# Designs tried in a protein design run: peptides against a protein of PDB entry 2Q3Z. Part 26

Target 1, 272 residues: chain A of PDB entry 2Q3Z
Amino acid sequence: YVLTQQGFIYQGSAKFIKNIPWNFGQFEDGILDICLILLDVNPKFLKNAGRDCSRRSSPVYVGRVVSGMVNCNDDQGVLLGRWDNNYGDGVSPMSWIGSVDILRRWKNHGCQRVKYGQCWVFAAVACTVLRCLGIPTRVVTNYNSAHDQNSNLLIEYFRNEFGEIQGDKSEMIWNFHCWVESWMTRPDLQPGYEGWQALDPTPQEKSEGTYCCGPVPVRAIKEGDLSTKYDAPFVFAEVNADVVDWIQQDDGSVHKSINRSLIVGLKISTKS
Target 2, 254 residues: chain A of PDB entry 2Q3Z as posed
Amino acid sequence: YVLTQQGFIYQGSAKFIKNIPWNFGQFQDGILDICLILLDVNPKFLKNAGRDCSRRSSPVYVGRVGSGMVNCNDDQGVLLGRWDNNYGDGVSPMSWIGSVDILRRWKNHGCQRVKYGQCWVFAAVACTVLRCLGIPTRVVTNYNSAHDSNLLIEYFRNSEMIWNFHCWVESWMTRPDLQPGYEGWQALDPTPQEKSEGTYCCGPVPVRAIKEGDLSTKYDAPFVFAEVNADVVDWIQKSINRSLIVGLKISTKS

## One batch from the design tools (peptide; aimed at target 1 F158)

Design b2_p15_6 (made by RFdiffusion4)
Pose (drawn by RFdiffusion4):
Structure b2_p15_6 (pose): chain A 254 residues (1-148, 151-160, 170-248, 256-272), chain P 15 residues (1-15)
Amino acid sequence: as target 2 above (254 residues)
Amino acid sequence: DAFREEHVIGNEPPS
């Protein structure tokens, strides 16, 4: 979770899982410096640099800023999202085989966002950043499935959608800032829309808090709960509707 | 690449 520089990002579908190899490259030349730069341009550093550097004692603080800076609403984030099959301005999300070239591109262009990312690209870059800084991190994929004239599927078809698959990262740490028993894997979602409140979204939120439905636990628990849960009911006339099943075959490299 | 791309639910390419 710290030292291995290559891994797998799972894509495809719940029935046909694809394992896409990936070069996280966290110890390649210039990557650590780029990661320290990423921290020093984060909006909290601009607001209060002395405090920001002091807070870097915490993997909760750093994990939040690190993952949060990958797809940042501010112009200094690492990547820009796009899902319309129109990637001519820059580089397709399906092209990358690693996080390194993106990070180097980002540094060389005045810390401007690199076009383009999709969920697994953001998650992959977040893994590189956090592994470089020493926070044990893994990329995770969740699969969702539809069964087909449903209004539900139409509403979606035609960025908090429910996708065929969605990726995020999990990082390992204690949570002295929370009630006891929430140490361990924390979910961090670097995909784009910081929207409800706060400098960043989404996480870190303990995986256990998600499983337990304890959605008052910081940070951004409802956003992560929504990616692995969806309750759909029909009233033809009360009935459970399985036209949409969310939270299947959640996967990570062994 | 189509199966590697993130798709809105229901807009997946046929297998």

Design b2_p15_6_s1 (made by RFdiffusion4, then SolubleMPNN; from b2_p15_6, 6 letters changed)
Fold by OpenDDE base, seed 2:
Structure b2_p15_6_s1 (fold): chain B 272 residues (1-272), chain A 15 residues (1-15)
Amino acid sequence: as target 1 above (272 residues)
Amino acid sequence: DDFLMQHPIGNEPPL
C-alpha cells in the first residue's frame, strides 16, 4: 500500500469487470517534490501557510487537501475531468498508463491542469500522492456507483406513464466509480474509526465549499453511521443508495416505485 | 477502449 509502485485498477461494469495495469510510481525521481508542490499551492496554504504547514502531520488533513487538489476545481489542482469523449485538445483518460506522467506534466506546465481525467485517473493520482506522502492507500472501484446530488440517499428518476425517464438526469448511477482508501487514525472521531478511510478526488460534490470528499471511515459507511465526518452521506449513497422511480400517470397522479432492478454498489478493494 | 470509460448507466459512450 506504500511500497508497491505498480498495480491494477478495476474498470468496466458489474457484469463485465476489467482491469488495467497502472504505474503509481510514488518513488520515481521528482515525484515527492511534485507532491510537496501540490501541498504548497493548495488554497489553505495560500490563505495561511503557517496554519497549513502545522497541520500537515495529520493524515486526515493531508488526505482532505489531496482529495481537493487532485482535481483542478476550485484551485490549481492536477486534473480536469471530462466525460463527453471530446479529448482532442488534451489526452484521453484512457491513454494514461500511470500517475507519474500526469504529475510531471502538471508541474512542468506551471501547475496547470492536465487534460483529461476520469474517476480512475483521479483516484490513481491521489493514490500516488498519498503513498508518496507516506499514507498507505489503495484504489477502490465501485460498480453501479450512485451520485446522490441532493443528500437524500436516493437516486430518483422521474418517469412518464410509459416508464421513460423525463427531463435531464440530474441524479445518476455510474457504471463504475473509483476513489481511494487510506489507512489512518481518526483522533478527530470517537474511538474505533481508525483504519481505512474513503477519499474521493473526482469532483462530484462540494464538501465545505470545495470539490473534495472524505476522509470518512469505511467502518462508518459499513455501519451506516452518517454522522461521521467527512461526507459520510455522500459516500454511503455511492455504495448503498436506493433507486426510486416517480411515475407520472395519465391522470397527473404520481406514484412512487422502488426500483429493485438497479442495485447500487459493488465495491472492490485492491490488494496491492 | 471507450467501453471502459466511466459513464452513466444507460448512457453508453460511442464505440
Scores: peptide ipSAE 0.343, ipTM 0.803, DockQ to the pose 0.514
OpenDDE base, seeds 1, 3, 4, 5: peptide ipSAE 0.334, 0.337, 0.332, 0.337; ipTM 0.810, 0.819, 0.800, 0.817; seed 3 fails the geometry check

Design b2_p15_6_s2 (made by RFdiffusion4, then SolubleMPNN; from b2_p15_6, 7 letters changed)
Fold by OpenDDE base, seed 3:
Structure b2_p15_6_s2 (fold): chain B 272 residues (1-272), chain A 15 residues (1-15)
Amino acid sequence: as target 1 above (272 residues)
Amino acid sequence: DSLLMQHPIGNEPPL
């Protein structure tokens, strides 16, 4: 979790699980220095350097900063996400083979956002940074991963009478999604929530005004304790959301149907 | 490999 520089990231679908090799490279030359730069350009440091630095001994604090800084949303973060298959003005997310080139590009271009990432790229870079900072971290893949937009623990599809999805389709289920789990104590919580904490650097939803997610105890998600900071409802929904179809008829009537064919959540944790 | 891209279920990426 800290010492392994090479690993595998799981991709594909629940029916067709694939993996790619990934070089995390946390001990390669200059990577630790880049991770320190990442901390020194974070919005909390820029607002109050002394306060930020005084909190860097907390893996809870650092984990939350890193989850926000791996994406370029709201700050001078590392990666710009893109999912529309139009990568001609950057690097395709599928072209990356490790975190080192991404971090070096970011630093060497004056902390300019790197184009482009998707979930596994965000997760892998976060994993590298957290490992560099001495936080045991692993990449996690969740197949059939829900994105709950309105914090109701549901994926809601509006459908016409023919079953066709209507509207912007803001809520969705990904074929797969990747995030990280980091090992830490949680002195900011009640006893028993030490251990693996989920952190999601992919810019899906804002947490306290910033595109970041976690840390949230994996135990809290497993036990359904949605009151646990940070972002327990969102992470819970990723792995446990129910799917509801709202079928609209021409007469204006609406029928609610539970969609049992779309099963949310199949989490795979790595051993390194 | 376009099949390894992250996408919504039911919305397969182009080949």
Scores: peptide ipSAE 0.346, ipTM 0.805, DockQ to the pose 0.502
OpenDDE base, seeds 1, 2, 4, 5: peptide ipSAE 0.338, 0.336, 0.334, 0.340; ipTM 0.806, 0.807, 0.808, 0.807

Design b2_p15_6_s3 (made by RFdiffusion4, then SolubleMPNN; from b2_p15_6, 9 letters changed)
Fold by OpenDDE base, seed 3:
Order: structure tokens, then sequence, then C-alpha cells
Structure b2_p15_6_s3 (fold): chain B 272 residues (1-272), chain A 15 residues (1-15)
């Protein structure tokens, strides 16, 4: 985990699993310095440097800062996400082969956001940064990954009488989504939640007003303990959401149907 | 390569 500079990231779909090689490059020249710059430009440091620095010994605190700073939402973070296939004013997410070029571009352009990332790019950069900071971290891919926007643990589709989805698809299931798991103790929780913690740097939902997610114990998600900080309901929904179709009829009646054809969650953890 | 992009299920992968 900490020592491996090269790895693989899983992509594609549950029916068509592929991997790409990725250079995490956490020991390449200047990368640690860039990770320290990332900490020194975070909103918590800018608000109170002494308080921020006093908390950097906590992997829980650092993990949450990094999840927010890998995306450029709300701060001077590293990556701008884009999913509309319009990458002409930047770099296609598919063009990246490692975290090093991204981090160097960010730093060399005065901490200006790098265009563009998608989930695996966010996760890979977060993995590099966390490894640089001495936190054992791996990239995780979840196929059929749900994005719950209203914290009800459901993916809800509104459909007409013909089964066609109506309105803007706010809630969705991704073909795949990537985040990271980091190994840490959780002295801020009850005993037994040490170990792998999920962190998601892709700007999906706000947590405490910032586009960040986690750390949440993988054990809490597995056991269904949604009270566990941070963001347990959201991460639980990514891997376990139920899918509901609200079928609207011409008479204005609405029928609720459980969609059993859309199975949420197939998580693959990397060994490196 | 475009088939490896992240996209919602039921949408065509970005061309």
Amino acid sequence: as target 1 above (272 residues)
Amino acid sequence: NDLLMQHPIGSEPPL
C-alpha cells in the first residue's frame, strides 16, 4: 500500500471489468512537497494555521482534508471534474497515466485547478497524497455505484406509464465509481472501528458544507451502522441503495415498484 | 477507451 508506486485501477462495468496501469509516484521528487502545499492551502489552515497544524498528526483529520482538497470545489483544490465528453480546454480524464503530472501541473500553475478528472483520477490523486503523508491507502472500485442525493438510501426514478424516466436524473447509478480506503485508528469513535476507512474525493455531495466524504469505517458500512461519522449513509447508499421506480399514470396515480434488475454495488479492493 | 469513462447506467457512454 504505502510502498507501491505503480498499481492498477479497475474501470468499465460489472459485465466488462477492465484495469489500467497507474503511476501513483508518491516517492518521486517534489511530490511530498506538493502534498505539504496542499495542506497549507486548505481552508482550515487559512482560517487558523495553528489549529490546522496541531491536527495534522490525526489521519482522520488529514484524510478528511485531503478528500476535500483533491477536488477544486469550495477551495484551491487539485482537480475539476467533468463528465460531458467536452475536454477541449483541458486534458481528457482518460489521458492521465499517473498522479505525478497532475500534482506537478497543479503546483506549477499556482495551485490552479487541473482540467479534468473523473472518479478514478480523483481517487488516484487522493491515494498518492495520503500515501505521501504516511497513511496506508488503496483505490477501490465499485461497479453499479449509487449516488443518493437526498439521504434516503434509495435511488428513485420517476417514470411515465411507458417506463421512460421523467425529469432531470438527479439520482443515478454509475457504471463504476472509485474512491479510496485508508488504514487508520478511530480514537474519535467507539472501539472496533479501526482499520480500513472509506474516503471519497469525487465532488458528489457536501459534507458539513464542503465537497468531501469520510473517513467512515468500512466495518460500519458492512454492519449498517449509519450513525458513524463521517458520511456513513452516503457511502452505504453507494454500495447498498435500493432502486425504486415511481410510475406515473395518465390519471395522476403513482405506483411504487421495486426495481430488482438494477443491483447496486460490486466493490473491488486493490491489493496494492 | 470511451467505454471506460464514468457514466450513468442507461446512458450511452459518451461518444
Scores: peptide ipSAE 0.373, ipTM 0.837, DockQ to the pose 0.498
OpenDDE base, seeds 1, 2, 4, 5: peptide ipSAE 0.360, 0.359, 0.360, 0.344; ipTM 0.835, 0.831, 0.834, 0.823

Design b2_p15_6_s4 (made by RFdiffusion4, then SolubleMPNN; from b2_p15_6, 7 letters changed)
Fold by OpenDDE base, seed 4:
Structure b2_p15_6_s4 (fold): chain B 272 residues (1-272), chain A 15 residues (1-15)
Amino acid sequence: as target 1 above (272 residues)
Amino acid sequence: DAFLQQHRIGSEPEL
């Protein structure tokens, strides 16, 4: 989890699981220095350097900072996400084979956002950074991963009278989504929440005003303790959301139906 | 490779 520089990231779908080799490269030359630059350009450092530095001994704090800084939303973070197949002004997310080139590009271009990433790219870069900082970290893939946008633990599809999904109003399920799990103690929580913590660097939802997610104890998610910081409801929904169809009838009435055909969540954790 | 891209279920990228 710290020493392995090469691994696999799971992609594809629940029915057709694929993997790609990935070079995390956390021990390659200059990568640690880039990780330190990442910390030194974070909004909390820029606001109060002394306070930020004093908190870098906390994996909880650092994990949350890294989650935010791996994406370029709201800060000088590493990666710009894009999902619309228009990658001509950058690098296709599918072209990356490791974190090292991404981090080097980011640093070498004056901490300008690297184009482009998707979930596994974000997760892999976060994994590299966290490993560099001595935090045991693994990439996790969740198939049929829900993106709850309104914090109600549901994925809501709006359908017309013909059963067609109204995409602009509907929430979404990803074919797969990747994030990281990091091993840390949680002195900021009640006892028993040490261990694997989920962190999500993909800019999906804002947490406390920043596109970051976690750390949240994997145990809390498993046990349904949604009060546990950070972002337990969101991460819980990614793996456990129920799917609801709102079916509009011709008379304008709306019927709520539970969609049992879409099973959210099939989490695969890497062992490397 | 469309199979390696993250996409919304029901909104598969056109190949």
Scores: peptide ipSAE 0.377, ipTM 0.845, DockQ to the pose 0.541
OpenDDE base, seeds 1, 2, 3, 5: peptide ipSAE 0.348, 0.358, 0.360, 0.345; ipTM 0.841, 0.843, 0.840, 0.837

Design b2_p15_7 (made by RFdiffusion4)
Pose (drawn by RFdiffusion4):
Parts: C-alpha cells; sequence; structure tokens
Structure b2_p15_7 (pose): chain A 254 residues (1-148, 151-160, 170-248, 256-272), chain P 15 residues (1-15)
C-alpha cells in the first residue's frame, strides 16, 4: 500500500471485470517534489500557510487535501474531467498507463489541470500522491448494474450520476478527530464536484461509517454512501424495483 | 406508475 509502484485498476462491468495495470510511480524522479508542490499550492496554504504546514502532521488533513487537489474546482487542481467521448483538446482517459506523466505535465504547465480524467484516472493519481507521502492507499472500483422502458434509466441516460463502474481510493489511518473505533480504511473520492460545503470533496470518511450508515461522520459521508447504495421503490398500485442495483463486486488488488 | 428514488443525496419521484 506504500511501496509497490504498480498495481491494477478494475474496470469493465460487474460481469466482465477488466484488470488494467497501472504505474503509480510514486518514487519516480521528481514525483515527491511535485507532491510537495501540490500541497504548497492548495487553497488552505494560500489562506494560511503557517497553519497549513502545521496541519500536515495529520494524514486526515493531508489525505483530504491530497485527494481533494486532484480534481479541484479551483484552476490549480491536477485533472479536468470529461465524459463525452471528445478528448481532442488533450489526452483520452483510456490512454494513460500511469500517474507519472500526468503529474509531470501538470507541474510543467503552471500547475494547470491536465485534460482529461475520468473517475479511475483521478483515483489513480490520488493513489500515487498519497503513496508518495507515505499514507497507505489502494484504488477501489465499485460496479453498478441496470436491467432494462424504465424512467430511472432514461433520467440518467438522457456529475453525480450512477455509472457502470466508479473508482475512488481508500487510505489507512487512525481517526482521533472522530468518535472511537473509526481507525482504518478511509474513503477518499477525487472525482470533480465539491458542491455541498467545504474546500474539498469527498472524504476521508471511514469505510465503517458507510457500512454502518453513520452519515454524520466527517467528511462527506453521504456522497460515499450514495456511490454504494441506492433505494428504489415502485408504486403501481409499494414494491422494490431492481432496475438499478448499485454496490456490486467492490474490488481492489490483492 | 410512480417510481421513487433515494440514494441519500437525491430524493426523486417519477410519474
Amino acid sequence: as target 2 above (254 residues)
Amino acid sequence: RTVYFNNGLHELTFE
């Protein structure tokens, strides 16, 4: 979770899982410096640099900023999202085989966002950043499935959608800032829309808080709960509707 | 037919 520089990102579908190898490259030349730069351009550093550096004692603070800076609403984030099959301005999300070239591109262009990312690209870059800084991190994929004239599927077909698959990261740490018993894996989601409140979204939120439905736990628990849960009911006339099943075959490299 | 959708973020009703 810290030292291994390559891994797998799972894609495809719940029935046909694809394992895409990936070069996280967290110890490649210039990557650590780029990661320290990423921290020093974060909006909290601009607001209060002395406090920002002091807070870097916390993996909760750093994980939030690190993952949060990958797809940042501010112009100094690492990646720009796109899902319309129109990637000519830059580079397709399906092309990358690693996080390193993106990070180097980002540094070389005045810390401007690199085009383009999709959920696994953001998660992959977040893994590289956090593993480089020493926070144990893994990329995770969740799969969702549809069964087909449903209004539900039409509403979605035609960025908090429900996708065929979605990726995020989990990082390992204690949570002295929370009630006892929430140490361990924390979910961090670097995909784009920081929207409700706060400088960043989404996380870190304890995986246990998600499983337990304890959605008042910081940070951004409802956003992560929504990626692995959806409750759908029909009234033809009360009935459970399985046209959409969310939270299947959640996967990570062994 | 009414379809209710809730994922904790989106409370939606379709008719």

Design b2_p15_7_s1 (made by RFdiffusion4, then SolubleMPNN; from b2_p15_7, 10 letters changed)
Fold by OpenDDE base, seed 3:
Structure b2_p15_7_s1 (fold): chain B 272 residues (1-272), chain A 15 residues (1-15)
Amino acid sequence: as target 1 above (272 residues)
Amino acid sequence: KIIYYDDGVHKLVFI
């Protein structure tokens, strides 16, 4: 979890699991320095360097900072996400084979965002950074992963009378999504929440005004304790959301159907 | 299940 530089990231679908090799490269030359730069350009450091530095002994604090800084939303973060298959002005997310090149590009271009990333790229870079900072971390893949946009623990699809999805209002389920789990104590929580903590660096929803997610105890998600910091409802929904179809008829009537045939969530953690 | 998005890696799966 800290010492492994080479690994695999799981992709594909629940029925057809695939993997890709990934070089995390946390011990390669200059990578630790880049991780320290990442901390030194974060918004909290820029606002109050002394306060930020005093909190860097907390893996909870650092994990949350890294989750926000791996994406370039809201800050001088590392990666710009793109999902529309238009990657001609950058590097296709599918072309990356490791975190090292991404981090080096980011630094060498004056901490300008690298084009482009998707979930596994965000997760892999976060994994590298957290490992560099001494936090045991692994990439995880969740198949049939829900993206709850309105914090109601439901995935809601809006359809017309023909069954066509109204994309502007409908929430999303990915065939797979990747994030990281980091091992840490949680002195900020009640006893028993030490261990694996979920962190999601893919910019999906804002947490306290920033595109970041976690850390949240994996135990809390498993037990359904949604009161636990940070972002327990969102992470819970990724793995447990119910799916609701809203069907609007031509007469304006709306029908609700809960589809239990779609099973949200199948989490696979890596051993490396 | 209907797939409304497919970039060859990610798929949005709808009911």
Scores: peptide ipSAE 0.294, ipTM 0.846, DockQ to the pose 0.051
OpenDDE base, seeds 1, 2, 4, 5: peptide ipSAE 0.225, 0.168, 0.317, 0.164; ipTM 0.820, 0.797, 0.857, 0.807; seeds 1, 2, 4 fail the geometry check

Design b2_p15_7_s2 (made by RFdiffusion4, then SolubleMPNN; from b2_p15_7, 9 letters changed)
Fold by OpenDDE base, seed 5:
Structure b2_p15_7_s2 (fold): chain B 272 residues (1-272), chain A 15 residues (1-15)
Amino acid sequence: as target 1 above (272 residues)
Amino acid sequence: RILYYDDGLNKLVFT
């Protein structure tokens, strides 16, 4: 989980699982230096360098910083996300084959955001950075992954009689979503939550004012302990949210659809 | 909030 530089990232759908090869390259020349630059341009360092540096011995702290810095939201982060299939002014997310080129481009262009990333690209870059910093990390794929935006653990859709989704479509479910899990102790929590911690660098929701997510113990998610920092409700919803599909009739009445049953969450962890 | 779209690879389930 630290030494392996080549691996696979799982994609596709629950019914048709695919994978792509990925070069994490955490030990390639200059990559460690880039990771240190990433830490040195984070908002916490810019605010108070001494305090930030003193906390870098904590994988909990570092993991949270990296989660925020892999995306360019709120800071001088690495990647700009885009999902509309218009990538002509950058690189298509589907074109990347490794983290090294992305990180080098970011550094070589004065820490300008790299265009473009999607979930697996964000996750893979985060995995590279965390491994570089000595934190055992793996990429995780979750099929039928929910994005809960109102913290109610529900994904609700309203459809008309023709099956067309009504409203702003604020809540969503991805065919697949990728994030990372890192191995660390959690001295900031009650005993028993050491082990794999989920971190999500894709900018989906703000955590304490920043687009970052985690670390949260995988055990807490499995056991439904939503009080556990960081961001347990959000991560829990990604893998366990209930989906309600409403049909709205012309008379304004609503009823639950029985035709579409979607099970949220099928987790596959990468090997390394 | 960030607006997301579907593409040929990463898609919303309900579209």
Scores: peptide ipSAE 0.132, ipTM 0.781, DockQ to the pose 0.046
OpenDDE base, seeds 1, 2, 3, 4: peptide ipSAE 0.035, 0.017, 0.060, 0.044; ipTM 0.704, 0.633, 0.773, 0.709; seeds 2, 3 fail the geometry check

Design b2_p15_7_s3 (made by RFdiffusion4, then SolubleMPNN; from b2_p15_7, 8 letters changed)
Fold by OpenDDE base, seed 3:
Structure b2_p15_7_s3 (fold): chain B 272 residues (1-272), chain A 15 residues (1-15)
Amino acid sequence: as target 1 above (272 residues)
Amino acid sequence: RKIYYDNGLKKLVFT
């Protein structure tokens, strides 16, 4: 989880699991320096360098900073996300084969955001950075992954009488989503929450005003302790949300249907 | 707010 530079990222669907090779490259020349630059351009450092530096001994603090800085939302972060198949002015998310090229491009262009990333790219870069900083980290893939927008632990769809989804599809379930898990102690929590912590660098929802997510103990998610910082309800929903269909009839009547046929969440952790 | 789109790799599993 620290020493392996080459690995695999799981993709596809729950029924048809696939993987791609990925070069994390945490020990390649200059990569550690780039990770340190990433820390030095984060908003907390820019606001108060002394305070930020004093907290870098905490993997909890560093993990949260990295989850925010891997995406370029709200800061000078590494990657710009794009999901509309319009990648002509950059690199397709599907074209990346490793984290090193991404990090080098970011640094070499004056810490300008790299185009483009999606969940596995965000996760892979975060994994590289965290490993560079000495935090044991692995990429995780969750199949049938929910994106809960309003923290109600539900994925809600509004449909007409013909079953057609109305509105913007603000909440969705993806065939797969990737994030990272990092091993750390949690002195900021009650005893028993040391171990794997989930961090999600994909800019899905804001946490305390910034597009970041975690760290949250995997144990807390498994046990349903949603009071545990950070972002337990959101991460919990990714792996365990109920789906609700709101059926709107032409006569104005509304019917609720909870879809139990769809099982949200099937998490696979990498072995390296 | 339509942030995500289906592509050949990543897809909605519920529509």
Scores: peptide ipSAE 0.287, ipTM 0.842, DockQ to the pose 0.047
OpenDDE base, seeds 1, 2, 4, 5: peptide ipSAE 0.260, 0.217, 0.260, 0.042; ipTM 0.840, 0.833, 0.842, 0.766

Design b2_p15_7_s4 (made by RFdiffusion4, then SolubleMPNN; from b2_p15_7, 9 letters changed)
Fold by OpenDDE base, seed 3:
Structure b2_p15_7_s4 (fold): chain B 272 residues (1-272), chain A 15 residues (1-15)
Amino acid sequence: as target 1 above (272 residues)
Amino acid sequence: RIILYDNGIKKLTFV
């Protein structure tokens, strides 16, 4: 989880799992320095350097900073996300084969955001950075991963009588989604929540005003403890949300259907 | 009938 520089990232769908090779490269020349730059350009450092530095001994704090800084939302972060297949002014997310080139491009262009990333790219870069900083980290893939926008633990679709989706709702289920899990103690929580912590660097929802997610104990998610910091409801929904179809008839009547036939969340963790 | 997204592309699946 710390020493392996090459690995695989799982993609595809629950029925058709595929993987790609990935070079994390956490020990390649200059990568640690880039990770330190990443910390030194984060908004918390810019606001109060002394306070930020004093907290860098906490993997909880660092993990949360890295989750926010891997995406360029709200800050001078590393990657710009794009999902519309229009990548002509950058690099297609599908073209990346490792984290090293991404991090080097970011640094070499004055910490300008790199175009483009998607979930596995965000996760892989976060994994590299966290490993560089001595935090055991792995990339995880969740198939049928829910994106709950309104924190109700439901994925809601509105349909007409013909089954056509109405409106541009951002709530969705990904065929797959990637994030990272990092091993750390949680002195900020009650005993028993040490171990793997979920962190999601893909900009999906804001947490305390910043596009970041976690760390949240994997145990808390498994046990349904949604009170634990950070972002337990969101991460829980990614793996456990129910799907609700709202069917609107021509007469204006609305019918609710909960589809439990789709199993949200099939998590695969890598050993390397 | 559920809609899944493949990296932003809507795919309709029947379950």
Scores: peptide ipSAE 0.036, ipTM 0.729, DockQ to the pose 0.059
OpenDDE base, seeds 1, 2, 4, 5: peptide ipSAE 0.036, 0.062, 0.039, 0.041; ipTM 0.728, 0.741, 0.740, 0.733; seeds 1, 2, 4, 5 fail the geometry check

Design b2_p15_8 (made by RFdiffusion4)
Pose (drawn by RFdiffusion4):
Structure b2_p15_8 (pose): chain A 254 residues (1-148, 151-160, 170-248, 256-272), chain P 15 residues (1-15)
Amino acid sequence: as target 2 above (254 residues)
Amino acid sequence: ADDDRQEWPIGAEPP
């Protein structure tokens, strides 16, 4: 989770899982410096640099800023999202085989967002950044499935959507800032919309808090709970509707 | 191959 520089990002569908190899490259030349630069341009550093550097004692703080800076609403984030099959301004999300070239591109262009990312690209870059800084991190994929004239599927078909698959990262750490027993894997979601409140979204939120439905636990627990849960009920006339099943075959490299 | 890697809204996948 710290030292291995290549891994797998799972894509495709719940029935036909694709394993896409990836070069996280966290110890390639210039990557650590780029990661330290990423911290020094984060909005919290601009607001109070002395405090920002002091808070870097915490993997909760760093994980939040690190993952949060990958797809940042501010112009100094690492990647720009796009899902309309129109990637001519720059580079397709399906083209990348690693995080390194994106990070170098980003540094060389005044820390301007690189076009374009999708969920697994953001998660892949977040893994590189956090592994470089020493926070044990893994990329995770969740799969969702539809069964087909449903209003539910129409509403979605025609960025908090429910997708065929969605990726994020999990990082390992204690949580002295929370109630006891929430140490371990924390979910961090670098996909784009920081929207409800706060400088960043989403996480870190303990995976256990998600499983337990303890959605008052910081940070951004409802956003992560929504990616792996959806409750759908019909009233033809009360009935459970399985036209949408969310939270299937959640996967990571062994 | 790209369609398999494309992130699609649920129900919007090509056949």

Design b2_p15_8_s1 (made by RFdiffusion4, then SolubleMPNN; from b2_p15_8, 8 letters changed)
Fold by OpenDDE base, seed 2:
Structure b2_p15_8_s1 (fold): chain B 272 residues (1-272), chain A 15 residues (1-15)
Amino acid sequence: as target 1 above (272 residues)
Amino acid sequence: NDNLLTQYPIGSEPP
């Protein structure tokens, strides 16, 4: 998890699982230095350098910083996300074959955001950075990944009497989503939550005012301990949300229906 | 198929 520089990232859909090779390249020349720059331009460092530096010995702290800094939201982070197939002013997310070029571009352009990434690109860059910093990390893919926007552990669809989705479709399920899991102790939590921690660098929801997510113990998610910091409800919903249809009838009445056909969550963790 | 390598909401067509 720290030593492997090449791996695979799972993509596609639950029915059509695909993978791509990825060069994480955490030991390539200059990559560690770029990771240190990433830490030195993070908002916490800019606010209080001494405090930030004093906390860099904590993989919990560093993991949370990295999850925020891999995206360019709220800071001088690495990647700008885009999902509308309009990549002409940058690089298509599908064109990347490794993290090294992304990190080098970011640094070489004065820490300007690199265009563009999607979830696996964010996850892969985070994986590289965390590995560089000595944190065992792997990329995780979750098929039928829910994005809960209102923290109710549900994906809610409003439908007409014909079953057609109405409104802005704000809540959604991704065909797939990628994040990372990092191995660390959790001295900030009760005993037993050491091990794999989920971190999500894709800018989906704000955590404590910043587009970051985690670390949250994978065990806490499995056990349904939603009180566990950080962002347990959100990560839990990604893999376990129930889908609810609010069906408006012809008479204007609304019927709540549990949609059991849309199964949220099929998580695959990489072995290398 | 390049569309399988992109994220899209379930129920929507890949961009």
Scores: peptide ipSAE 0.407, ipTM 0.873, DockQ to the pose 0.563
OpenDDE base, seeds 1, 3, 4, 5: peptide ipSAE 0.404, 0.394, 0.396, 0.392; ipTM 0.871, 0.867, 0.867, 0.868

